Peptides against a protein of PDB entry 8HF1. Designs and how they scored, part 66

Target 1, 320 residues: chain A of PDB entry 8HF1
Amino acid sequence: NVMLYATKPTEVMVSFPHQEQVLTVTRLISAEIEKFYVSLDLMNIGVQPIRRSKSLQCLRDPSKKSFVKQLFNDFLYQMKEYGIYAASIAIISLIVEFDIKRRQAETLSVKLMHRTALTLCEKIRHLLVQKLQDMTYDDDDDNVNTEEVIMNFSTPKVQRFLMSLKVSFADKDPKDICCLVFVERRYTCKCIYGLLLNYIQSTPELRNVLTPQFMVGRNNISPDFESVLERKWQKSAIQQFRDGNANLMICSSVLEEGIDVQACNHVFILDPVKTFNMYVQSKGRARTTEAKFVLFTADKEREKTIQQIYQYRKAHNDIA

## One batch from the design tools (peptide; aimed at target 1 V12 M13)

Design b2_p25_5_s1 (made by RFdiffusion4, then SolubleMPNN; from b2_p25_5, 10 letters changed)
Fold by OpenDDE base, seed 1:
Structure b2_p25_5_s1 (fold): chain B 320 residues (1-320), chain A 25 residues (1-25)
Amino acid sequence: as target 1 above (320 residues)
Amino acid sequence: MELTLSEETLSHGDLSVTYTILSEV
């Protein structure tokens, strides 16, 4: 057994300017969500039946006010971290979720709560789409999915990520690409997937080069909350990536269950590496010859990121 | 173990991205 000394991947850092792009639309959306929280706190939803799901981590009843606030807080985070274009995709996922919860509501008060949340999501969607259309001559929703619109309405982090994909993979053979993209949060996987589909479709040099898929890490939260559809999607996405029918996989950093993913030549970490385990597990996927492990950092956090990588490398060398 | 920083610029047409390479010495 030749332990092929897995050549250590080339670790790369890409810096981006810290721009709090405080668009007027983002302020308006945040203010509308805050007003909604005040209204939500005044709503009497009554005593919710505690579904005794047997899984211990049933901490958050999805029918509670706290779950509604969590989804909007996750949306606000995504709008801040990835930009208003990503937010326009993320809001659709909230619309779908609140419509499902509205239909599944056991009480009229809970049904009304989810309906009010859904109405707010539709308002937010219109505000976002209208802002994206400021760069388009035609009011057609499909016209907002251009490379220019995606770039201009993405955060500097996402811009540098998309630029990195283009310069790395333009006009390459799809077979030579095995790319992972790690994100911190579950909801970000689907959002970045949607963004990448639109970006790749609008970028001729990446058309037929990159075929993205996404996988949400299995939440150790009750497997009952993962729809059968989500589990089927995950299995299909993994299989497509293994078969080479997809060459870019977006996954959440919750890699507790060993996603048996093949050795990759590119690993992008879109969000900050918060733990040693995340560093080792994600870096450990970049195992091919000349593999790149790419981190993104704000310019203001550059030194802190370098120090953190140094500590992780030291700790890894002490265990190996 | 020390970290050395080097820069590489990747380009495609008019688009360029600067990579900071983190090498172990």
Scores: peptide ipSAE 0.620, ipTM 0.951, DockQ to the pose 0.867
OpenDDE base, seeds 2, 3, 4, 5: peptide ipSAE 0.596, 0.600, 0.619, 0.611; ipTM 0.946, 0.945, 0.951, 0.949

Design b2_p25_5_s2 (made by RFdiffusion4, then SolubleMPNN; from b2_p25_5, 8 letters changed)
Fold by OpenDDE base, seed 2:
Structure b2_p25_5_s2 (fold): chain B 320 residues (1-320), chain A 25 residues (1-25)
Amino acid sequence: as target 1 above (320 residues)
Amino acid sequence: VKLTLSEETETVGDLSVTYTILSWE
């Protein structure tokens, strides 16, 4: 029995400088969201009728206010972790969500709450776009999507990620690329997908090389909350990746055991590896002979990250 | 398991990225 030694992927780490983007615009946006939370807590939206489906009872904050706060907290996280360019993409997702919730509102008070949230998102979008335009000579909205603007308004982590993509894939055959990008949060998948679309389109060496898709992991929340549209989109995205019509997939979870994703030659972990299962399952997707498993760490957290990966590697060897 | 660290730099045009390679023995 020739044990086909499955060629272990090359594990690499990219360090980035710890720099918080302390922009006046980010402070202003954070202050506007905090003011909104105070106003939101004072809003009387009435008692929402508890729809009797047992599964829906635990997750419906009867006030729907927790969901509004969750979306803005996720936005603030994305702005901090990925930068103001990524935030300009993330805010569009909030606008769409609050407009849907406004239209689906069962009461006038709930409709007004979602309208107020939407108005804040529109203000935040304007502040972000205006700041991106300050570096462009032309007032045209299309000029904010250049490689230079994306790089300058991204965090050092995202800058190193984009640089690593460019160095790894510049002028390569798209058929030779099978890339996974893992992120921690569901909404980060959409945000990084939008950022990558604009970056690839603005980078000549990548325009005809990388075709991104995203997949949102199944929320442990009942499959009943996934819109039929989201499920159709996920199936389509996976099929495009299998067919080679997409060669870069952004995922928020390790694809549960049921999603047969082909052997990948590149796996990027954009966010910190927090669990042993995440390490083993994400690394287990890098199965080609020259597969690369890429981690990102702040310089200040480098030693802690190395120690954590060492412990995961040791534990994996003890089980295998 | 022993961990050895090495560094490699990849360059395309004017762009360079340095990687720390995690080698396991």
Scores: peptide ipSAE 0.565, ipTM 0.938, DockQ to the pose 0.827
OpenDDE base, seeds 1, 3, 4, 5: peptide ipSAE 0.564, 0.551, 0.563, 0.564; ipTM 0.938, 0.934, 0.938, 0.937

Design b2_p25_5_s3 (made by RFdiffusion4, then SolubleMPNN; from b2_p25_5 with T1M E2K T6S E8K F15L E23S)
Fold by OpenDDE base, seed 1:
Structure b2_p25_5_s3 (fold): chain B 320 residues (1-320), chain A 25 residues (1-25)
Amino acid sequence: as target 1 above (320 residues)
Amino acid sequence: MKLTISEKTETVGDLSVTYEILSEE
């Protein structure tokens, strides 16, 4: 039982204002996705040839429409939870995925569906990038990847996370840093990774301090080329983190399944802790003497978060 | 077991982050 000898990390809560950034662009994007869903529901994709491909993915979405809706719903979630800047990165992942699915399309109707989804993603990307550029006063600096743009177009949660990183790691020795960032969703790992790369590059105090990686959990479902690339990337990312070539790892809940990651001095929980297991396992990674376990909570959910942490601590003490 | 909350502000330059430390008494 790895639980008994762990120095209890300092548990820290960072509150952020519950601001629904209701930007006109986010409403427009949501409306365009809703219009697309109506169009998608009307699309006759025909009977998909039951290719004997034993891939569970073909079994999960016989129409391939639910997968398209899932990706856009995940995008909408990321735009809401992390902001427009994060959404501008997240949409690229959708573009890549729909282009792959378009090329792999077995029928003309499926190819057309993925093409229509791709066209919508390109429109969304343009709307997002245009909005990011509208705040860059200098017409000549096409660089939407500044610290200011990232901060201004991030949600209060992401702003507090980035501020906490800067305060925690500014001008530190990269060798003294072992940081985990837990997120709920796999797609969030890539999105926050891209955001952090740009933020670190735009922040002089962090450029030579933080080297981020991400790890998406094993998709046991699809042996597809994406899953092979993801598995290769995961192995490389874990190895880089073990070797100290990366000192910040963004991961979804899948670090639970026995990836021996070094004792970390910082663990950030960017999304709400939904399960006791997630709480214990993520906290159990913060094993250094000065380890910090940082939770982010909206002011509105602060009391509920405190009560939940209390219940988790009590339950953990009853098992120990 | 009671949770006590203490506040700590950490600053780097003009950036300040307030942490609420969750301790057991």
Scores: peptide ipSAE 0.457, ipTM 0.900, DockQ to the pose 0.898
OpenDDE base, seeds 2, 3, 4, 5: peptide ipSAE 0.449, 0.423, 0.453, 0.432; ipTM 0.897, 0.888, 0.898, 0.890

Design b2_p25_5_s4 (made by RFdiffusion4, then SolubleMPNN; from b2_p25_5 with T1V T6S E7T F15L E23S E25K)
Fold by OpenDDE base, seed 1:
Structure b2_p25_5_s4 (fold): chain B 320 residues (1-320), chain A 25 residues (1-25)
Amino acid sequence: as target 1 above (320 residues)
Amino acid sequence: VELTISTETETVGDLSVTYEILSEK
């Protein structure tokens, strides 16, 4: 048994300019969410029955208000970190979630709360789509899914990521590609997946080359909150990636413990590496010959990123 | 472990991406 010393992947850093997208639309959206939070705090939704389920589900905000605020805070984070194009996809996930919660509401007051949140999401969606349409001649929603619109309304980080994908995979054989994309947050997986589908479809050089899938980490805190549909999707996505029917997998860092994923030739870390475990586990997936491990860093954080990688490499060599 | 940084540029058409390669000395 020749222990093929897994050749250490080539570690690559891509720098991007730190630009806060100072769009009037983003300011307006943030202000509308803040106004909504004030209104939400004034809403009397009554005492919700604390179902003591024995599982760590005890962090259910009995008011359900914290959950609503969490979803909007997650959206605001996506809009800031990935841009307004990604935000236009992310808002759809909020719309779906609030519509489900509205239908599942046990009280009229809770139903009204989720309805108000849903109405705000529809307003935000309209504002985002209208801004994306500023670059299109035709008001057709499908026309906003061009390479140009995606690039222009993405953050520099996402732009560099998409550019890196295009340069790395243009006109390659799909069979020669096994790519992982790591993101920090669960909600980002679906958002970046939707963005990549549209980008790949609009980019001839990547069309029929990249077939993306996404997988959200099992929420160890509440496996019961994962819909049966989400679990089925995860199993299907993993299987498609194993079978080579998908060659790019987007996953959250929370996936550390459970995915027997194949040896990959490309691993992209779209969000900052925050832990040694994340570094080792994600890097440990880049096991093929000439595998690349690609990190993205803001120019202002470049030195800190280099120092952190140095410390992680040192710590890894001390354990190996 | 000392890190050496080298730069490589990959190009497809008019699109170029600069990579900083992090190698151990």
Scores: peptide ipSAE 0.453, ipTM 0.896, DockQ to the pose 0.867
OpenDDE base, seeds 2, 3, 4, 5: peptide ipSAE 0.428, 0.416, 0.440, 0.417; ipTM 0.884, 0.880, 0.891, 0.879

Design b2_p25_6 (made by RFdiffusion4)
Pose (drawn by RFdiffusion4):
Formats: C-alpha cells, sequence, structure tokens
Structure b2_p25_6 (pose): chain A 320 residues (1-320), chain P 25 residues (1-25)
C-alpha cells in the first residue's frame, strides 16, 4: 500500500575524474583579490559596531567588511569548484548584489567601498570573458563553440554532470520529464542556473525540452541579471514548477523539506551527500515510479562515500 | 562510453550499466 503512493527510486552513481591542477588565470585572479583584500582591510570606514566571536574570545571585522569578503570568497569558491564560466556567471550576480547595496547604502564611505568593489568585480568579469574569448580560434560557430568551451572550461565534475543531463533527456517531451537538481552553496544555484541557460541555448537536442528554474532560501538573492530595479515578470518559481511551466529545478536544500511538489522523474545531487536525513528526504522527493536518483562524487572519494551510503542504508534497515 | 553504477535496494551489489542504456528506459 505504501508503495502505491510511495516509491523506492533506483539509486545510481555518476563518478567523475577529480583532478587537482588549476589554470594560471586562477592564480592571477587570486592575486588580484588578495591585493583587494589587503587594501580594503584598512578601508577605515566610519566607526562601526564591534563584532566579536560567538563566544567573544576573538575579534571579528565589521559586519560590512565581513559581507564583502564573504561574497568574494563565495565567488572564488564557485570558480574553484565549477570552472571559469561558472565564475563568468557568478560575477554578474556579484555585480547585481553590489549595485543593490549601493542603492541601500547610507553613507559616503560605505558607498565608496561598494562602488570600488563593483569596479573590481567588473574588472574580474572582463578578465573571465577575456580567457573565454581566447579560444574562438577553434571555430566560429558560437553555439557549438559555447557547448565546446563549456565542455572544456569546466571541471570534470561540471562536464560529467552536464553530460549526464544531456544523455538523460536527449529528445524527450518536456512534459514527460520532471527533475530536480540539488546544490550546496547559495549563489552556486544562480551560477549553475545561468550555465544551464547557456547550454540549453547551446545545443539543438536539449533546446526545447529543458526549462531551468532556480530558487533559494532566505536572504533572497536577486532573481535577474539586469540591474533594472523592478521587473515585469511576477510569477513565482515554485508555483511554476507546481504548474509545470518549469521542469528543471535548481535548489539548495530548500525544497528537500516540506515544500510540496509533484512526483519528480529524476533527482540529481550535484554536490556530495552529507546528511542521512537529507539523503532520505531527497530520495523521497523522487516520489514517482521508476524514478531515477543520481549522485556525483570524486573518484578519490568513491570508497568513503560508498561506505557512508552503506552506513546510511544499514541505518535505515536498523531503524526499520 | 560512460557507465553508471546501479545499487541494489536489498543488497550491497553493484552493477555497471551503460548510461545510454540506463536512461533509455
Amino acid sequence: as target 1 above (320 residues)
Amino acid sequence: EVKVEVFDDDSEEITEVSMEEFFAE
């Protein structure tokens, strides 16, 4: 009876070769951000509330410097984890966030700090587009070239995920498919969403089948990439997925709990599984029959992750 | 050619299957 309305989806793995080498432009951008941090640390903005540790044992920077550093560190993480083009999208989200803070800002000193941060972010954007541009010698067809650079300017993890996404839904009806993708970090959702938008408008077979939509939790990141203060589109993303308007969801442990959704055909956990409860809930989200469940881990982490999953399964058996 | 690992629900057995064949179903 439970299997009537419940389903044990087939759980599968997609391993990918993990490498440690990085590109030189990554070193250059790291040096540029370090120079910016060193300069900003002494920014000496108007006196701010003292921020100490949770236990007050060690001091902390003012909340605003902490926010700027956090955003830059998130951008660096997106670049380290998902390739150059992931950073190319994520830098636009940083531009939008710094523009919004410039609008919200309430002092000349803080405003100047945010404006200079915007300037550096734009310089980084131009740097990213520059390396992305210095590969068009391969060919001139920007669509297939977009597919090719995405396959080449991305970590094996990103290549392998997008490869599995292409093969799983090559030419199926967009109505027939209902899938979710889970990622860990906040701005990673918007970054990878923009990457999927480019890829959907980069391949002929997937062009009219997949509809990517992303949503995150609180401290709602901006939904657009336009910096126009107001937008005309009003319909929400969750309501779209419930209404079938969107079929590809990019969320980060937000939809895993509570949020009712129609039974989904596929679930892709892009970032490695960490918590038993979240594993159980994410698997349960694939509530439809013949549901397919996908995981991505590094080759080096294969034994550890498999052993952890066995621990989980045995724990499910033990509890039952 | 890329292969996926399929886990059995009732055992610790792992079966390798072609990605195209697995998602063709």

Design b2_p25_6_s1 (made by RFdiffusion4, then SolubleMPNN; from b2_p25_6, 8 letters changed)
Fold by OpenDDE base, seed 1:
Structure b2_p25_6_s1 (fold): chain B 320 residues (1-320), chain A 25 residues (1-25)
Amino acid sequence: as target 1 above (320 residues)
Amino acid sequence: EIYVEVFDEDSDKITKVSMEEFFSK
């Protein structure tokens, strides 16, 4: 058994300008969410019956107000980090979640709370879509899903990521591609997946090349909130990726759960690497010959990122 | 032109390469 010295992946850092594109629409959306938080704090939803659901998370937010705020805070984060195009996809996930919570509401007051949140999400969606349409010169093509619209309404980080994908995979054989994309937050997986579907569909060089899939980590805190549908989706997504039916996987903290993902030739870390474990596990997936391990950093954080990489490399060599 | 920074495997050396050149290979 020749221990094939797993060739170390080529580590590369892609810097991007930290442009806070403070769009008027982004300010308006943030202000509407803040107004909603004030109204939400004034809502009397009564004492919710503590459902004996075994999940510790249901015990933490008996009012369910903190969960509503968490979803909007995650949306605001995605809008800031990935841009208004990504936000237009992210808001759909909030709409779906609040509609589910509205239907599951045990009281009229909780039902009204989720309905109010849903109404705000629809308003936000309209504002985002309207802004995306403002760049379409042809009134007749309501298609906001063009390469140009996606690029123009994405943050510099996402622009660099999409450019890296296009250059890497344009007109390549799908069988030669095994790509992982790591993101920090669970909700970002689905958002970036939706963005990539639209980008690939709008980019002829990628349409028959990249087949994306996404996988979210198990919520260790509330396995009960993972719908049977989400678990089935995860299993199917992993299997499609193993079988080569999908060749790009967007994932979060999935590796911490011992999910065996095959050796990949491309690993993209879209968000900052915060832990040594994340660095080692994600880098350890780039095991093919000529594998690329790609990090994204804001220009202002470049030096800090470099020092962190060197610290992680040293720590890894001291353990190996 | 957009550049990427390639880390050397065995040293603290960083090399700047064009994005197109690096990812096209």
Scores: peptide ipSAE 0.680, ipTM 0.968, DockQ to the pose 0.833
OpenDDE base, seeds 2, 3, 4, 5: peptide ipSAE 0.676, 0.676, 0.679, 0.676; ipTM 0.967, 0.967, 0.968, 0.968

Design b2_p25_6_s2 (made by RFdiffusion4, then SolubleMPNN; from b2_p25_6, 10 letters changed)
Fold by OpenDDE base, seed 5:
Structure b2_p25_6_s2 (fold): chain B 320 residues (1-320), chain A 25 residues (1-25)
Amino acid sequence: as target 1 above (320 residues)
Amino acid sequence: MEYVEVFDHDSDKITKVPMEEFFSK
């Protein structure tokens, strides 16, 4: 029995400066969302009929206000953690969601609530795009998707991530690349996917080298809101990654649900590892020879991150 | 020049390596 020594991936930590880039625009956006929450709390949307099929969702958010606040809180998190450029992509997802909900509204009051949320999202989008244009001499909307704009309006974490990708994959054969990127939140997958599409398109050395996809974990809150389209898209994305038509996959907690993906040569953990299970499962995907397992940490949390990695390594060796 | 910290496979040692050197391999 040749125990094929599963070549342990090389574990790497990338530190980044904890710069709370408190831009005036981010403060303004946060203040506008807070004002909106006050107005939202004053809105009378009436008693909503509990539909039997949606009973669990209606029980969790009987006013539908909590879901609206959740989407804006997730947006604020993305703006803080990934930067203004990522926020400009994330806001489009909110616009789409609120437009769908506005059209599906059963009452005029609920329709008005979603319309007000949508109006705020459009205002936020304009503020973000205007700030991205401050670095461009040309008023052309396409000019905001340059490598320079993406880098300058991304957080230090995202900058280090993009640099790591560029150095790792510049001018490589697409067939030799199998990359996973783990993020904590469902909505971050789509946001980072959009950012990567624009970054790859603006970076000649990565054009035709990296083909990203994303997959989102099952919505624990509403399996019913996984549109048939989202489930089809997830299956298609996984299949494209298995077939080699995509070579970079952005994932949230999906691997915990038993989605089998191929052995990868690169695994990037963009957000903090919160559980031993997530550590083992994500690291266990870096199974090729010379595989890299890359973690990102703020300088302030460096020592805590190191100690956590050692604890996880020890625990893994005790069960192996 | 940016550095990454590489964990040793068999010990608790950490080595600083230039980012470009580490990721280019």
Scores: peptide ipSAE 0.652, ipTM 0.962, DockQ to the pose 0.859
OpenDDE base, seeds 1, 2, 3, 4: peptide ipSAE 0.651, 0.649, 0.650, 0.652; ipTM 0.961, 0.961, 0.961, 0.962

Design b2_p25_6_s3 (made by RFdiffusion4, then SolubleMPNN; from b2_p25_6, 11 letters changed)
Fold by OpenDDE base, seed 1:
Structure b2_p25_6_s3 (fold): chain B 320 residues (1-320), chain A 25 residues (1-25)
Amino acid sequence: as target 1 above (320 residues)
Amino acid sequence: MEYVLVFNEDSDEIKEVPMEDFFAK
């Protein structure tokens, strides 16, 4: 048994300018969400019956108001970190979630709360789509899903990521690609997945090359919120990736749960590496010959990120 | 022209490489 010395992946850091896209639309959306929070705090939703759901999280927010705020805060994060194009996809996930919560509402007051949140999401979606359309010169092509629109309305981080994918995988054999994309937040997985589907469809060099899939970590805090559908989706997504029917997987904290993902030739860390465990586990997936382990950092955080990588490398060598 | 930082596997040396040249390989 020749212990094939797993070739260390090539570690690469992509720097991007920290440009806050200070668009008037993003300021307007943020202000509308803040106004909504004030109105939400004034809403009398009554004492919610504590459903004996075994999840500790259902015990933490009997009012369900904090959950509504969490979803909008996650949306604001997506808009800031990934841009208004990604935000136009992220808002759809909020619409779906609030529609489900509206239907599941036990009281008229809770139903109204989720309806108000849903109405705000539809307004936000309209504002985002309108802004994406403002760059389409041809009034007749309502298609905001062009390569140009995606690139122009994405943050520098996402632009660098998409360019990295295009250059790496243009006209390659799909069988030679095994790519992981790590993100911090579970909602980012769906957002980046939707963005990649549209980008791949708009990029001829990638259409028959990349087949993306996404996987969200099990919410250890609320297994009850993982629908049977989400669990089936996760199993199917992992199986498609193992079978080579998907060759790009977007995932969050999934590795902490011991999900056995195959050895990959590309690992992209789209968000900052916050823990040694995340560094080792994600890097440990880049195990093929000539594997690439790609990190993204803002220029302002470049030096700090370099020092953190050296600390993680040293700590890894001391344990190995 | 955009550059990436390539870490050496065995040292703390960093090499700047054009982004297109790095990912095209």
Scores: peptide ipSAE 0.611, ipTM 0.953, DockQ to the pose 0.829
OpenDDE base, seeds 2, 3, 4, 5: peptide ipSAE 0.605, 0.603, 0.605, 0.603; ipTM 0.951, 0.950, 0.951, 0.950

Design b2_p25_6_s4 (made by RFdiffusion4, then SolubleMPNN; from b2_p25_6, 12 letters changed)
Fold by OpenDDE base, seed 1:
Structure b2_p25_6_s4 (fold): chain B 320 residues (1-320), chain A 25 residues (1-25)
Amino acid sequence: as target 1 above (320 residues)
Amino acid sequence: MEYVLVFDENSDKITEVPLEEFFSK
């Protein structure tokens, strides 16, 4: 048994300018969400019956107001970190979630709260789509999904990520590709998945090359929010990736849950590596010959990120 | 032109490489 010394992946850091694209639309959206929070705090939703749901999270927010704020805060994060194009996809996930919560509402006051949140999401979606259409001569929703629109309305981080994918995988054999994309937040997985679907469809060199899938970590805090559908989706997504029917997987904290993902030739970390465990586990997936382990950092955080990588490398070598 | 920082496997050496050149290989 020749212990094939697993070749260490090539570690790469992609720097990007911290341009807060302070678009008027992003300021308007943020202001509308803040106004909504003030109105939400004034809403009397009454004492919610504590459903005997076993999840500790349902015990933490009997008012369900903090959950509404969390979803909008996650949306604001997507808009800031990934851009207004990604935000136009992220808002759809909020619309779906608030529609589900509206239907599941036990009281008229809670139903109204989720309806108000949903109305705000529809307004935000309209503002985002309208801004994307400013670059298109035709008002058709399909025209906002071009490579040009995606690139122009994405953050420098996402632009560099998409360019890295295009250069790496243009006209390659799909069988030779095993790519992981790590993000911090579970909602980012769906957002980046939707963005990649549209980008791949708009990029001829990638259409028959990349087949993306996404997987969100189990919400250990709220297993009750993991629908049977989401669990089935996760299992199917992992299986498709193992079978080679998907060759790019977007995932969050999935590795902490012991999900066995195959050895990959590309691992992209779109968000800052916050823990040694995340570094080792994600890097440990880049195990093929000539594997690439790619980190993204803002230029202002470049030096700090380099020092953190060296600390993690040293700590890894001391344990190995 | 966009650059990437390539970390050496065995040292603290970093090499700047054009993004397109690095990912084309």
Scores: peptide ipSAE 0.633, ipTM 0.959, DockQ to the pose 0.813
OpenDDE base, seeds 2, 3, 4, 5: peptide ipSAE 0.629, 0.626, 0.626, 0.624; ipTM 0.957, 0.957, 0.958, 0.956

Design b2_p25_7 (made by RFdiffusion4)
Pose (drawn by RFdiffusion4):
Structure b2_p25_7 (pose): chain A 320 residues (1-320), chain P 25 residues (1-25)
Amino acid sequence: as target 1 above (320 residues)
Amino acid sequence: EVEFENLDELLEELEEQEEEEEEEE
C-alpha cells in the first residue's frame, strides 16, 4: 500500500575524474582579490559596532566588511568549484548585489566602499569574458562554440553533470519530464541556473525540452540579471513548478523539506551528499514510479562516499 | 559518454570484498 503512493527510486551514481590543477588566470584573479582585501581591510569606514566571536573570545571585522569578504569568497568558491564560466555568471550576481547595497546604503563612506567593490567586480567580469573570448579561434559558430567552451572551460564535475543532463533528456517531451537538482551553496544556484540557461540556448536537442528555474531560502538573492529596480514578471518559481510552467528546478536544501511538489521524474544531487536525513528526504522527493536518482562525487571520494551510503542504508534497515 | 552505475551492485561488491578480507585474515 505504501508503494502505491510511495516509491523506492533507483539510485545510481555518476562518477567523474577529479583533478587538482588550475589555470593561470585563476592565480591572477586570486592576486587581484588579495590586493583588494588588503586595501579594504584598512578602509576605516565610519566607526561601526564592535563584532566579536560567538563566544567573544576573538574579534571580528565590522559586519559590512564581513559581508563584502563573504560575497567575494563565495565568488571565488564558485570559480574554484564550477569553472571559469560559472564565475562569469556569478560575477553578474555580485554586480547586482553591490548595486542593491549602493541603493540601500546610508553613508558616503560605505557607499564609496560598495561602489569601488562594484568597480573591481566589473573588472573581474571583463577578465572572465576575456579568457572566454580567447578561444573563438576554434570556430565562429557561437552556439556550438558556447557548448564547446562550456565543455572545455568547466571542471570535470560540471562537464559530467551537464553531460548526464543532456543524455537523460535528449529529445523527450518537456511535459513528460519533471526533475530537480540540488546544490549546496546559495549563489551556486543562480550561477549554475545561468549556466544551464546558456547551455539550453546552446544545443538544438535540449533547446525546447528543459525549463530551468531556481529558488533559494531566506536572504532572497535577486531573481534577475538586469539591475532595473523593478521587474514586470510576477509569478513565483514554486508556483511555476507546481503549475508545470517550469520543469528543471535548481534549489539548495530548500525544497528538500516540507515544500509540496508533484512527483518528480529525476533528482540530481550536484553537490555531494552529507546528511542522512537530507539523503532520505531528497530520495523521497523522487516520489514517482520508475524515478531516477543521481549522485555526483569525485573519483578519490568514491570509496568513502560508497561506504557512507552503505552506512546510511544499513541505518535505514536498522531503524526499520 | 555517461555511465549510470547501480549502487546496489556496488554495495554487493563491497560486501564480497569484506568477506574475502575476513577469509584471508

